# Designs tried in a protein design run: peptides against a protein of PDB entry 9IZ0. Part 150

Target 1, 345 residues: chain A of PDB entry 9IZ0
Amino acid sequence: ITCLGSNGHTYKQLVKGGNDDLRQDAVMEQVFEQVNGFLRSYRKTSQRNLSMRTYKVIPLALKTGVIEWVQDTIPLGEYLDSAHKVYHPKEWSLSTCRKLIAEKQMEDLETRLKVYDLVCRHYRPVFRHFFLESYADPVQWFTTQTNYARSTAVASVLGHVLGLGDRHGQNILIDKTSGEVIHIDLGIAFEQGKKLPVPECVPFRLTRDVVDGMGITGVEGVFRRCMEFTLETLRREEDSLLSVLEVLRYDPLFSWLISPLRRMKKQKMQLENFNQPESGNITTDASRDPKIQRNNVSGESEAERAILKVRQKLSSTLSVEASVGELIRIAQDPSYLALMFCGWS

## One batch from the design tools (peptide; made by RFdiffusion4, then SolubleMPNN)

Design b2_p17_4_s4 (from b2_p17_4, 12 letters changed)
Fold by OpenDDE base, seed 2:
Order: C-alpha cells, then sequence, then structure tokens
Structure b2_p17_4_s4 (fold): chain B 345 residues (1-345), chain A 17 residues (1-17)
C-alpha cells in the first residue's frame, strides 16, 4: 500500500497477511532501538555511528500487520545470485550447489565437509562487486564498504547476544545508498533457530560472500574493531538490556518459543527450496490454526532461560577481543557452515 | 587495482580510539 504522511510525503508500506505474526518483529525492533540508544551514548560507538538498522513494524492483528517498506534495498541473496551469474558464468548454479548439499544432509560430518569444500571451489564469492559496481567514486566506495562492515559488525554482535535465527540471504537487506545491512523477519530469536529442522550452529552469518563485501582485509580491521566496540557497549549496559528483556517476560503477546506453525512453515520453505527451481514467490495458503493451549508455565521458564543466556553471552569472563575472536572463528568454521542450507555464500 | 582502502580503514579505526 502507499500512505500519505502528515508531512505530505508518500510512503510505500508492506502489508503482511495470512500467517505472519509481526508482534515478535515489532518487539525485536523495540529492543534494537534501545540498543541504538546505548550505542549513541558511548564515544567509541557514537563516533563511528554504530547502529542496528531498524524499520517500523505495526502489528494490526494476530496474522496481519504493516511493515515499513525500506526503499533502495535489495536482499543479499538476490544480489549474490544475479552477480554470481555475471562474474562466474562457468561456475555451478545456486540450484546445483543446494542439490549437492541436500543429497548429503543425512551423511556424516566428514562427507558433508567434502561436499561443502567442493561447492565452495565451484561457487566463489562475488559480494565485493556490489560496492565496485554501485560506487564509481573512490570516497563513496570506501564510505559504503565501511558502513557495510560497521553495520554487519553491530548486527553480528546483537544477533549473537539476542540469539537471532533464520539469517539467510533473503532476510538480510543491503541499503544501496549507505551500504548498511538491514535484518528482517525477526521471528526466530533467543536461540530458537537451534530448534529448526536444520539447526543453526553459527552465532551469526559470516559466510564467504559476507566477508568478501568487507574488502581485502575481510574480517580484520573495521569489522573486528566494530564488533569489539559493540560488545564492550553491550557489556557495560548489561543491566539496562536485561531490564528491557524482562519487560517482555510479562508481555502475553511475546513468544519466547518458536510456534509449531512457524516451525512447519520454515520446514516447508526449506524443503521446497530444495525441490523447486529458483522462482521464490511462495504464496503460502491459509492453514487453520489448531488452538494449542499455551501452558503459561512453559513461557515463563523459557523467558528466564533466554535472559540467562543473554547474561552468559555478556559475561566478562573473556576479554572483548577474545570473545569477538572466538565468535568470528565459529561463524567461519566449515564444520558449522557445512551443516547449513547455504553456508558457502 | 585493489585500493589499499582496508589499510586506511584500519588506520581510521586506530585514530578514532
Amino acid sequence: as target 1 above (345 residues)
Amino acid sequence: MELPTDFLGRLVEELLE
């Protein structure tokens, strides 16, 4: 829909309907706005304009809401598929790579590592070309690549701390004006991604293409330092962040657990993405909600476990540098990436 | 020509400390 604002400007809005509970997305966006307040209050993060990019989410009903249309964006996965066909036309298609990984999904880790390495040799990174194509001016190129590395660092730390899941290339937008990342579809949080049919094993998405966008030093320099400054700020504001999350414990609308319906929807989409050619317009038809009695006792215990995990991730037991170093290592580990649906890109 | 922009990026991050 297009809305006329009180300022006389027209705003495009996305209406989601059918089976999308936007309440979780709206709550996560509120948490990001609070974190952005912390990042603005500290010199090291404010001087770098470190922030999680946010968008407006207005839930209207249980399965309907309005989302701000983020203008001038492209899904990372859409860009990477198109760019790979241009820059590496003799390499394997995304469909071929997905098929080979899927055929080995039930095999041992050694077999899955061998197929992952094979896929990686036949599907090389291209995301550096986004910046080279879009920005002919060297200052604009450097600025946008720096903004990308900074925004990815913030999103990586915050995504790990909050246990954000389902971070595939269609749920990460790139702003074509700033180079910043925008995370969408926030309905899998607090490590509920580990309960998916294919468990999430990485703390955040740091695939070869995500790194290729950072420039010639990859994760070294801007990205690493911005992760460190972000984690330092979140550790200082631990009690403030936990207080924000404790308010959600008492929100009857917030779900600390992945809904069985959302789990089934994600499972179907994962299975269909293995069986269908690349036409990603899945209109999901309106399946009837079984009234699962929410045992209230399970919700409070899951909220407490989620808050405890956030506290554990903010622990000062390791230095900021050591913690960031370990997160970067795990996020790039082939032993985890080989277990993902698209860990090679 | 890969510009040594990441050296500049690291230098900028070090100078902002």
Scores: peptide ipSAE 0.029, ipTM 0.622, DockQ to the pose 0.015; fails the geometry check
Fold by OpenDDE base, seed 4:
Structure b2_p17_4_s4 (fold): chain B 345 residues (1-345), chain A 17 residues (1-17)
Amino acid sequence: as target 1 above (345 residues)
Amino acid sequence: MELPTDFLGRLVEELLE
């Protein structure tokens, strides 16, 4: 829909209806705004304009809401699929790569590493071209690539700390004007991504294409330093951040657990991305939502575990530099990326 | 002399402060 604002400007809005609970997204956006307050308060982060790019989410009902349409964006995965066809037309298709990884999903780590390496050799990074194509002016190119590295660093730290899951290329938008990343579909948080049919094993998405977008420095310099400054800020504001999360513990509308329906939907989407559409109309009448008696006792225990895990991730047992170094290492480790649905791009 | 990528990355970050 398009809404006319009180300022006379027209705003596109996405009306999302169906089985997706937007309350999780709205809450995570509120947490991001609070964190953006911390990032603005500290010199090291404010000087760099470090922020998590947010968008407005207005839940209207349990399964319906309005989301701000982030203008001038493209999903990372959509850009990458198009760019690979242009820059590497003789390499494997994304569908071929997905198929080969899926065929080995139940195999041992060594076999999965071999197929991951094989895919990586036949599907090279292209994301550097986004900046080269989109910005004819060298200053705009440099600024937007820097904004990309900075925003990716903030999102990586926050994504790790809050345990954001389902960070595939369709849930990461690139702003074509600023180069900033926008994380969408925030309904998998607090390490619930580990409960997906394909578990998320990385702290955040730092695939070869994500790194390729950072240019010649890769993860070094801007990205690493911005991760360090972000983590330093979050460690200083630990009590403030935990206090925000404690309020959510008592929100009866907040869900610390991935819903069975959302898990099943993600399972279907993962399977459908592997199966070419043979036109089998299996009308599974999914209309009977079983009244899952939310054992309140289980919800409180999961909230407590989630908050404890956030606190553990903010622990000063390692230096900021050592913590960031280890996160960057793990996020790029082929042994984890080979386990992912799309760890090569 | 290939500048170490880490040195170049730090230099870029220092120039942006």
Scores: peptide ipSAE 0.030, ipTM 0.624, DockQ to the pose 0.015
Fold by OpenDDE base, seed 1:
Structure b2_p17_4_s4 (fold): chain B 345 residues (1-345), chain A 17 residues (1-17)
Amino acid sequence: as target 1 above (345 residues)
Amino acid sequence: MELPTDFLGRLVEELLE
């Protein structure tokens, strides 16, 4: 829809309806705004303009709402699919890579690693070209690539700490003007991604293309340092962050658990992305929402577990540098990436 | 001497401060 604002500007908006609980997105955006407050208050993060890019979410009902259309953006996965066809026209298609990974999904880790390596050799990183194509001016190129590395660092730390799931290339937008990342579809948080049919085993998305966008330094320099400063800020503001999350514990609208329906939808979307569309009109009469007796006791226990995990991730037991070093290592480990839906790109 | 990419990345961050 297009809305005319009271300021005379026209705003394009996305109306989502169905099984997406936009209240969870709205709550996560509120958490990001609080974290952006902490990042603005700390010298090392404020000097770098470190922030999680946010977007407006207006929940209208349990499963319906309006999302701000983020102008001048592209999904990372859409850019990468197009760029691979241009820069590597002799390499494998994304569909071929997906098929080969899917065919081995039930195999042992050694077999999955061999297929992952094979896919990686036939699907090379291209995300560096986003910056080279979009910015003819060297200062703009450097600035936007730096903004990308910075914003990816913030999103990686926050994604780890809050346990954000479903971080596939369609849920990560790139701002074509600033180079910053925008995370969308925030309905899988607090490690509920580990409960997906394909469990998320990495702390955040740090695939070869995500690294390729950082330029010649890769994960070293800007990205690593901005992760360190972000984690240092979150450790300093631990009590403030935990207090924000404790308010959500008592929000009857917030779900600490991924709904069975959302799991089934994500499972179906994963399967449909692997299988050609067989035209089977299965009219699943979705009308019988079983009254999931939300045992309030189960929700409260899961909230406590979620908050405890956030506290554990903010622990000062390891230095900031050691913690970031381990997160970067795990996020790039082929043993985890080979288990992902799309760990090669 | 090829400067380590980590050193170059830190130098870039220090020049942008």
Scores: peptide ipSAE 0.029, ipTM 0.611, DockQ to the pose 0.014
Fold by OpenDDE base, seed 5:
Structure b2_p17_4_s4 (fold): chain B 345 residues (1-345), chain A 17 residues (1-17)
Amino acid sequence: as target 1 above (345 residues)
Amino acid sequence: MELPTDFLGRLVEELLE
């Protein structure tokens, strides 16, 4: 919808309805704003303007609300599909790659690794071209690529700590002006992605194209150091962050679990994306929610487990550098990436 | 010649401080 503001400006807004829990998105955005407060308070993070990019979510009802339309953005997946056709017109299509990974989804790790490696040889990264195409000025190019690496580092640490799932290329927007990443559809958090039909086994999205966007240095320098400074800040503010999450434990509207309906919808979309070209018609099928008796006791136990996992991820048992090094390693490890959903590549 | 990407990446970060 398009709304005229009281200031005379016209705002595009996305109205979401149906199975999307916009309250979870709104709560996660509130957590991100608190984290952004911590990042502004510490010299190492504030000097680099480290932040999680946020957007406004206004829940209007149970599973209905208004989302800010993030202007001047493109989904990462949309750019990558288009750019790959331009820069690598002789390589395999994304649909061919997805099909090959999907056909082996039930096979052993060795077979899945062979197919993943084969796909990687026939589908090369292109995301560096986003910065090279968009910015003819070397200073703008360098600044925007740096902003991308910094923004991706913050999102990667925070996404790991909060256990954000469903980080496919359509749920990550790129700001065409700043190069920053905007994470959308925050309805899979606190490691609920591990409960998907194809479990998410990486801490965050660090695919070959995500790394290619960082330029010649890849994950080294800007990205790694910004992850370290972000994790250092979150460890210092552990009690503050946990206090914010404890408030959510008492929110009767917050769901620490993926709803069975959302799980089924994600499963169905995962299956339907095998058979149809992406015609983006979000048909809101208004299937009646069966009255899930929310046993309040089960919600508290899941909240407690989620908070405990956040605390465990903030543990100072390993150095910041060692922790970040291991996260980067796991997020890029073919043995984990080959186990991901075919739409992850 | 593989560029020492780790060194270059650290140098880029130090130049941005």
Scores: peptide ipSAE 0.030, ipTM 0.656, DockQ to the pose 0.015

Design b2_p17_5_s2 (from b2_p17_5, 11 letters changed)
Fold by OpenDDE base, seed 2:
Structure b2_p17_5_s2 (fold): chain B 345 residues (1-345), chain A 17 residues (1-17)
Amino acid sequence: as target 1 above (345 residues)
Amino acid sequence: MIRSPEELYEELLKLQA
């Protein structure tokens, strides 16, 4: 819908109907706003304007809500598909790559690694071109690439700590003005992505294209340092962050578990994206969730496990540098990326 | 504290004002 504001400006809004998920998105956005408060309070993060980009989510009813339409954005996956056709017109199509990965989905790790490597050789990174195309001025180019690396670093740490799932290229927007990343569809959190039909094995999305957007230094320099400063801030604010999450334990509308229907819907979308790879429009048509009696006792035990897992991820057993180094290593490991739905891009 | 849907809606209205 398009709304006219009291200021005379028109605002595009996304109305989602039929999905209980909007409350989960709204809760995760509020957690990000609290974390942004912590990032503003510490000199190392504040001096770099480190933040998770947020968007407004308004649950109007159990199955309806309004989402802010983030202006001047593009889905990462939409840009990458278009750019790959332009810069590498002789390489394999995204459809060919998806088909080859899908055909080997049930094979052993060695076979999947061979197919992943083969796909990677025939589908090279292009995301560097986003910055080169969008910003003719060298200062603007450098600034936006820096903002991308910073925002990706914050999102990577938060994504790991909160166990954000379903971080595919359509759920990551790029702001064309700032170069910042905006994460959308936050309904898979607290490691529930491991319960998907294709389990999420990486702490965050750090594919070859995500790295290519960081420029010549890749993960080294701005990205790594901003991850370190973000993790240092979250470790200092551990009790504050855990206190925010404890409030969610008592929210009867917050689901610490992925619903069976949401899992089936994501499964169907994954299978449809393998069979019809050209229909990149994931219309989030929210099907009727039947009233499954939420066993409240199971939800509380899952909340405790989730909070404990957040605490474990904030542990100071390893240095910030060692922890970030290991996260970056795992997120780029071909043995995990070869198991993902789209680990090559 | 987690904000109510009503508080989130009032905040959106203020951003659109």
Scores: peptide ipSAE 0.011, ipTM 0.402, DockQ to the pose 0.019
Fold by OpenDDE base, seed 3:
Structure b2_p17_5_s2 (fold): chain B 345 residues (1-345), chain A 17 residues (1-17)
Amino acid sequence: as target 1 above (345 residues)
Amino acid sequence: MIRSPEELYEELLKLQA
């Protein structure tokens, strides 16, 4: 929908109806605003304008809400699919790559690595072209690429710490004006992605295309340093961050468990990415929400485990540099990327 | 014409000089 604001500006808004519990997204956006407070208070992060880009989520009911449509954005996955067809028209389609990876999903790691390598050789990274196409001025190009690397670094640390998992390319928006990343659909947090049929094995998305967007330095320089400063800030503010998460422990509206609906939607998106969208109006009359007696005991135990994992990830057992180095290594490791639904792009 | 990253970097260096 397009709404006219009281300020005379038109705002596009996404109305999610029926199947999306926006309360989790709204809560995660509140956590990001608190983290942005910490990033503004710390000199090393403030001087670099490090922030997690947020968007307004207004939950209106259990299954209905309004999401701010971030203007001048494109989904990373939409850009990459279009750009890959332009720059590499003789390479494999995204659908071919997806099919080959899924046909081997139940095979051993060695077989999956061979298929991943094969896919990587037939699907080259293109995300550098986003910046080259969008910015004719060298200063704007460099600024936006720097903003991309900075925002990706913040999102990567937060993604690891809060267990957002591998954010697939449809859940990452690129701001065409700033080059910043915006993470949307925050329905999987606190490592619930590891409980998916295809587990999210990486701490954050650092695929070849995500790296290609950082330019010639790749993960080195701006990205690595901004991850280090972000993690240093979060370690300093550990008690403050944990206090924010403890409020969520007692929020009766927050679900520390993946909702069956979101699990089904992710399973369907994983399956429908194999089948062309037959325009079948499956009016699944999911009107019968089984009164899942939320055994309160299971939610509290999951919240406690989630907070404990956040604390463990913020531990000072390793230096910031060593911790970031290991996270970058794991996020780029073919042995993890080969296990992902889409680890090649 | 899509400028190469190298050409854009050389132009940036010329603008900073």
Scores: peptide ipSAE 0.000, ipTM 0.374, DockQ to the pose 0.013
Fold by OpenDDE base, seed 1:
Structure b2_p17_5_s2 (fold): chain B 345 residues (1-345), chain A 17 residues (1-17)
Amino acid sequence: as target 1 above (345 residues)
Amino acid sequence: MIRSPEELYEELLKLQA
């Protein structure tokens, strides 16, 4: 829809309906706004304008809401698929890569690593071209690539700490003006991504294309340092962050658990991305919401476990540098990436 | 403090004002 604001500007808004609870997104956006407050208050992060990019979400009902249309954005996965066809027209298609990974999904780790390596050799990174194509001015190129590395670093730390899942290339937008990343569809948080049919095993998305966008230094330099400053800020503000999350514990509208329906929907979407679109109008009359007896007791226990896990991730037992080093290592480890739905790009 | 849907809506109205 297009709304006219009282300021006379027209705003495009996405009306989202169906099975996605926009209250989860709206709550996570509020957590990001609080974290952005901490990042503005700390000198090392403030001097670099470090922030999690946010978007406005208004939940109107359990399954309906209004989302701000983020102008001048593209999904990372959409850009990568298009750019790969241009720069590497003789390499494998994304569909071929997906098929080969899927065919081996039930095999052992050794077999999955061999298939992952094979896919990687036939699907080379291209995301550096986003910056080279979009910004002819060297200062704009450097600025936007720097903004990308900074925003990706913030999102990576925050995504790890909050246990954000479902971080596929369609849920990560790139701002074409700033080069910053915008994370969308935030309904998989607090490690609930591990309960997906294809479990998320990485702390955040740091695939070869995500790294290729950082330029010649890759993860070394801007990205690593901005992760360190972000984690240092979150450790400093641990009590403030935990206090924000404790308010969620008592929100009867917040779900600390992934809905069984949402798990099944993600399972179907994962399977349908592997099967050719047979045009079967399956009108799934999903009108019988099984009364999920939300055992409130199970929700509180999951909230407590989630908050405890956030506290554990903010532990000062390791240095900031050691913690970030280990996160970067795990996020790039082929043994985890080979287990992902799309770990090669 | 986490804002209600109503408070978020009022804030959006203020930002669109």
Scores: peptide ipSAE 0.017, ipTM 0.450, DockQ to the pose 0.018; fails the geometry check
Fold by OpenDDE base, seed 5:
Structure b2_p17_5_s2 (fold): chain B 345 residues (1-345), chain A 17 residues (1-17)
Amino acid sequence: as target 1 above (345 residues)
Amino acid sequence: MIRSPEELYEELLKLQA
């Protein structure tokens, strides 16, 4: 929809209706804004303008609301599919790669690794071209690539700590002006991504194209250092962060569990993305919600488990450098990426 | 035995605890 603001400006807004719990998105955006407060308070993060990019979410009802349309953005997956066709027109299509990975989804790890390696050899990274195409000035190019690596580092640490799932290329926007990443569709958090039909095994998205966008240094530069400074800040503010999450424990509207309906919808979308070329507007009329009696006792136990896992991820048992080093290793490990829905790009 | 990705991730969480 397009709304005229009281300031006389016209704003595009996304009306999201149906089965998506926009209250979860709104709550996660509030957590991100609190974390942005912590990042502004510490010299190491503030001097680098480290932040999680946020967007406005206004819940209107239990499953409906208005989302801010983030101007001048593109989904990472949309850019990568278009750029791959331009730069590598003789390589495999994204649909061919998806099909080959899906056909082996029920096979052993060794077979899945062989197919992943085969896909990787026939689908090369292209995301470096986003910065080369968009910014003719070398200073703008370097600045935007640096902003990308910084914002990706913040989102990677925070996504790991909060257990943010469903981090596919359509749920990650790139700001064309700043080069920063914007994470959308926050309805899978606190490791509920492990409950998807294709379990998420990586702490955050660090695929070959995500790394290619960091330029010649890859992860071994701005990205690693900004992850370290972000994790150092979150460890210092552990009690403050846990206090924010405890407020959500008492919110009767917040769901610490993925809804069965959202799980089924994501399952269906994963299966349909194997069979159809991108033709428009799936209005799924899902008017039959069975009355799931939410036993309040199950929600409190899940909140407690989620908060405990956040505390564990913030533990100082390992150094910041060791913890970040291990997270970066796991996020790039072919043994995990071969199990993902789209781990090659 | 090659540990599953899930086991390696749960081990990382235990090493961070």
Scores: peptide ipSAE 0.012, ipTM 0.310, DockQ to the pose 0.026

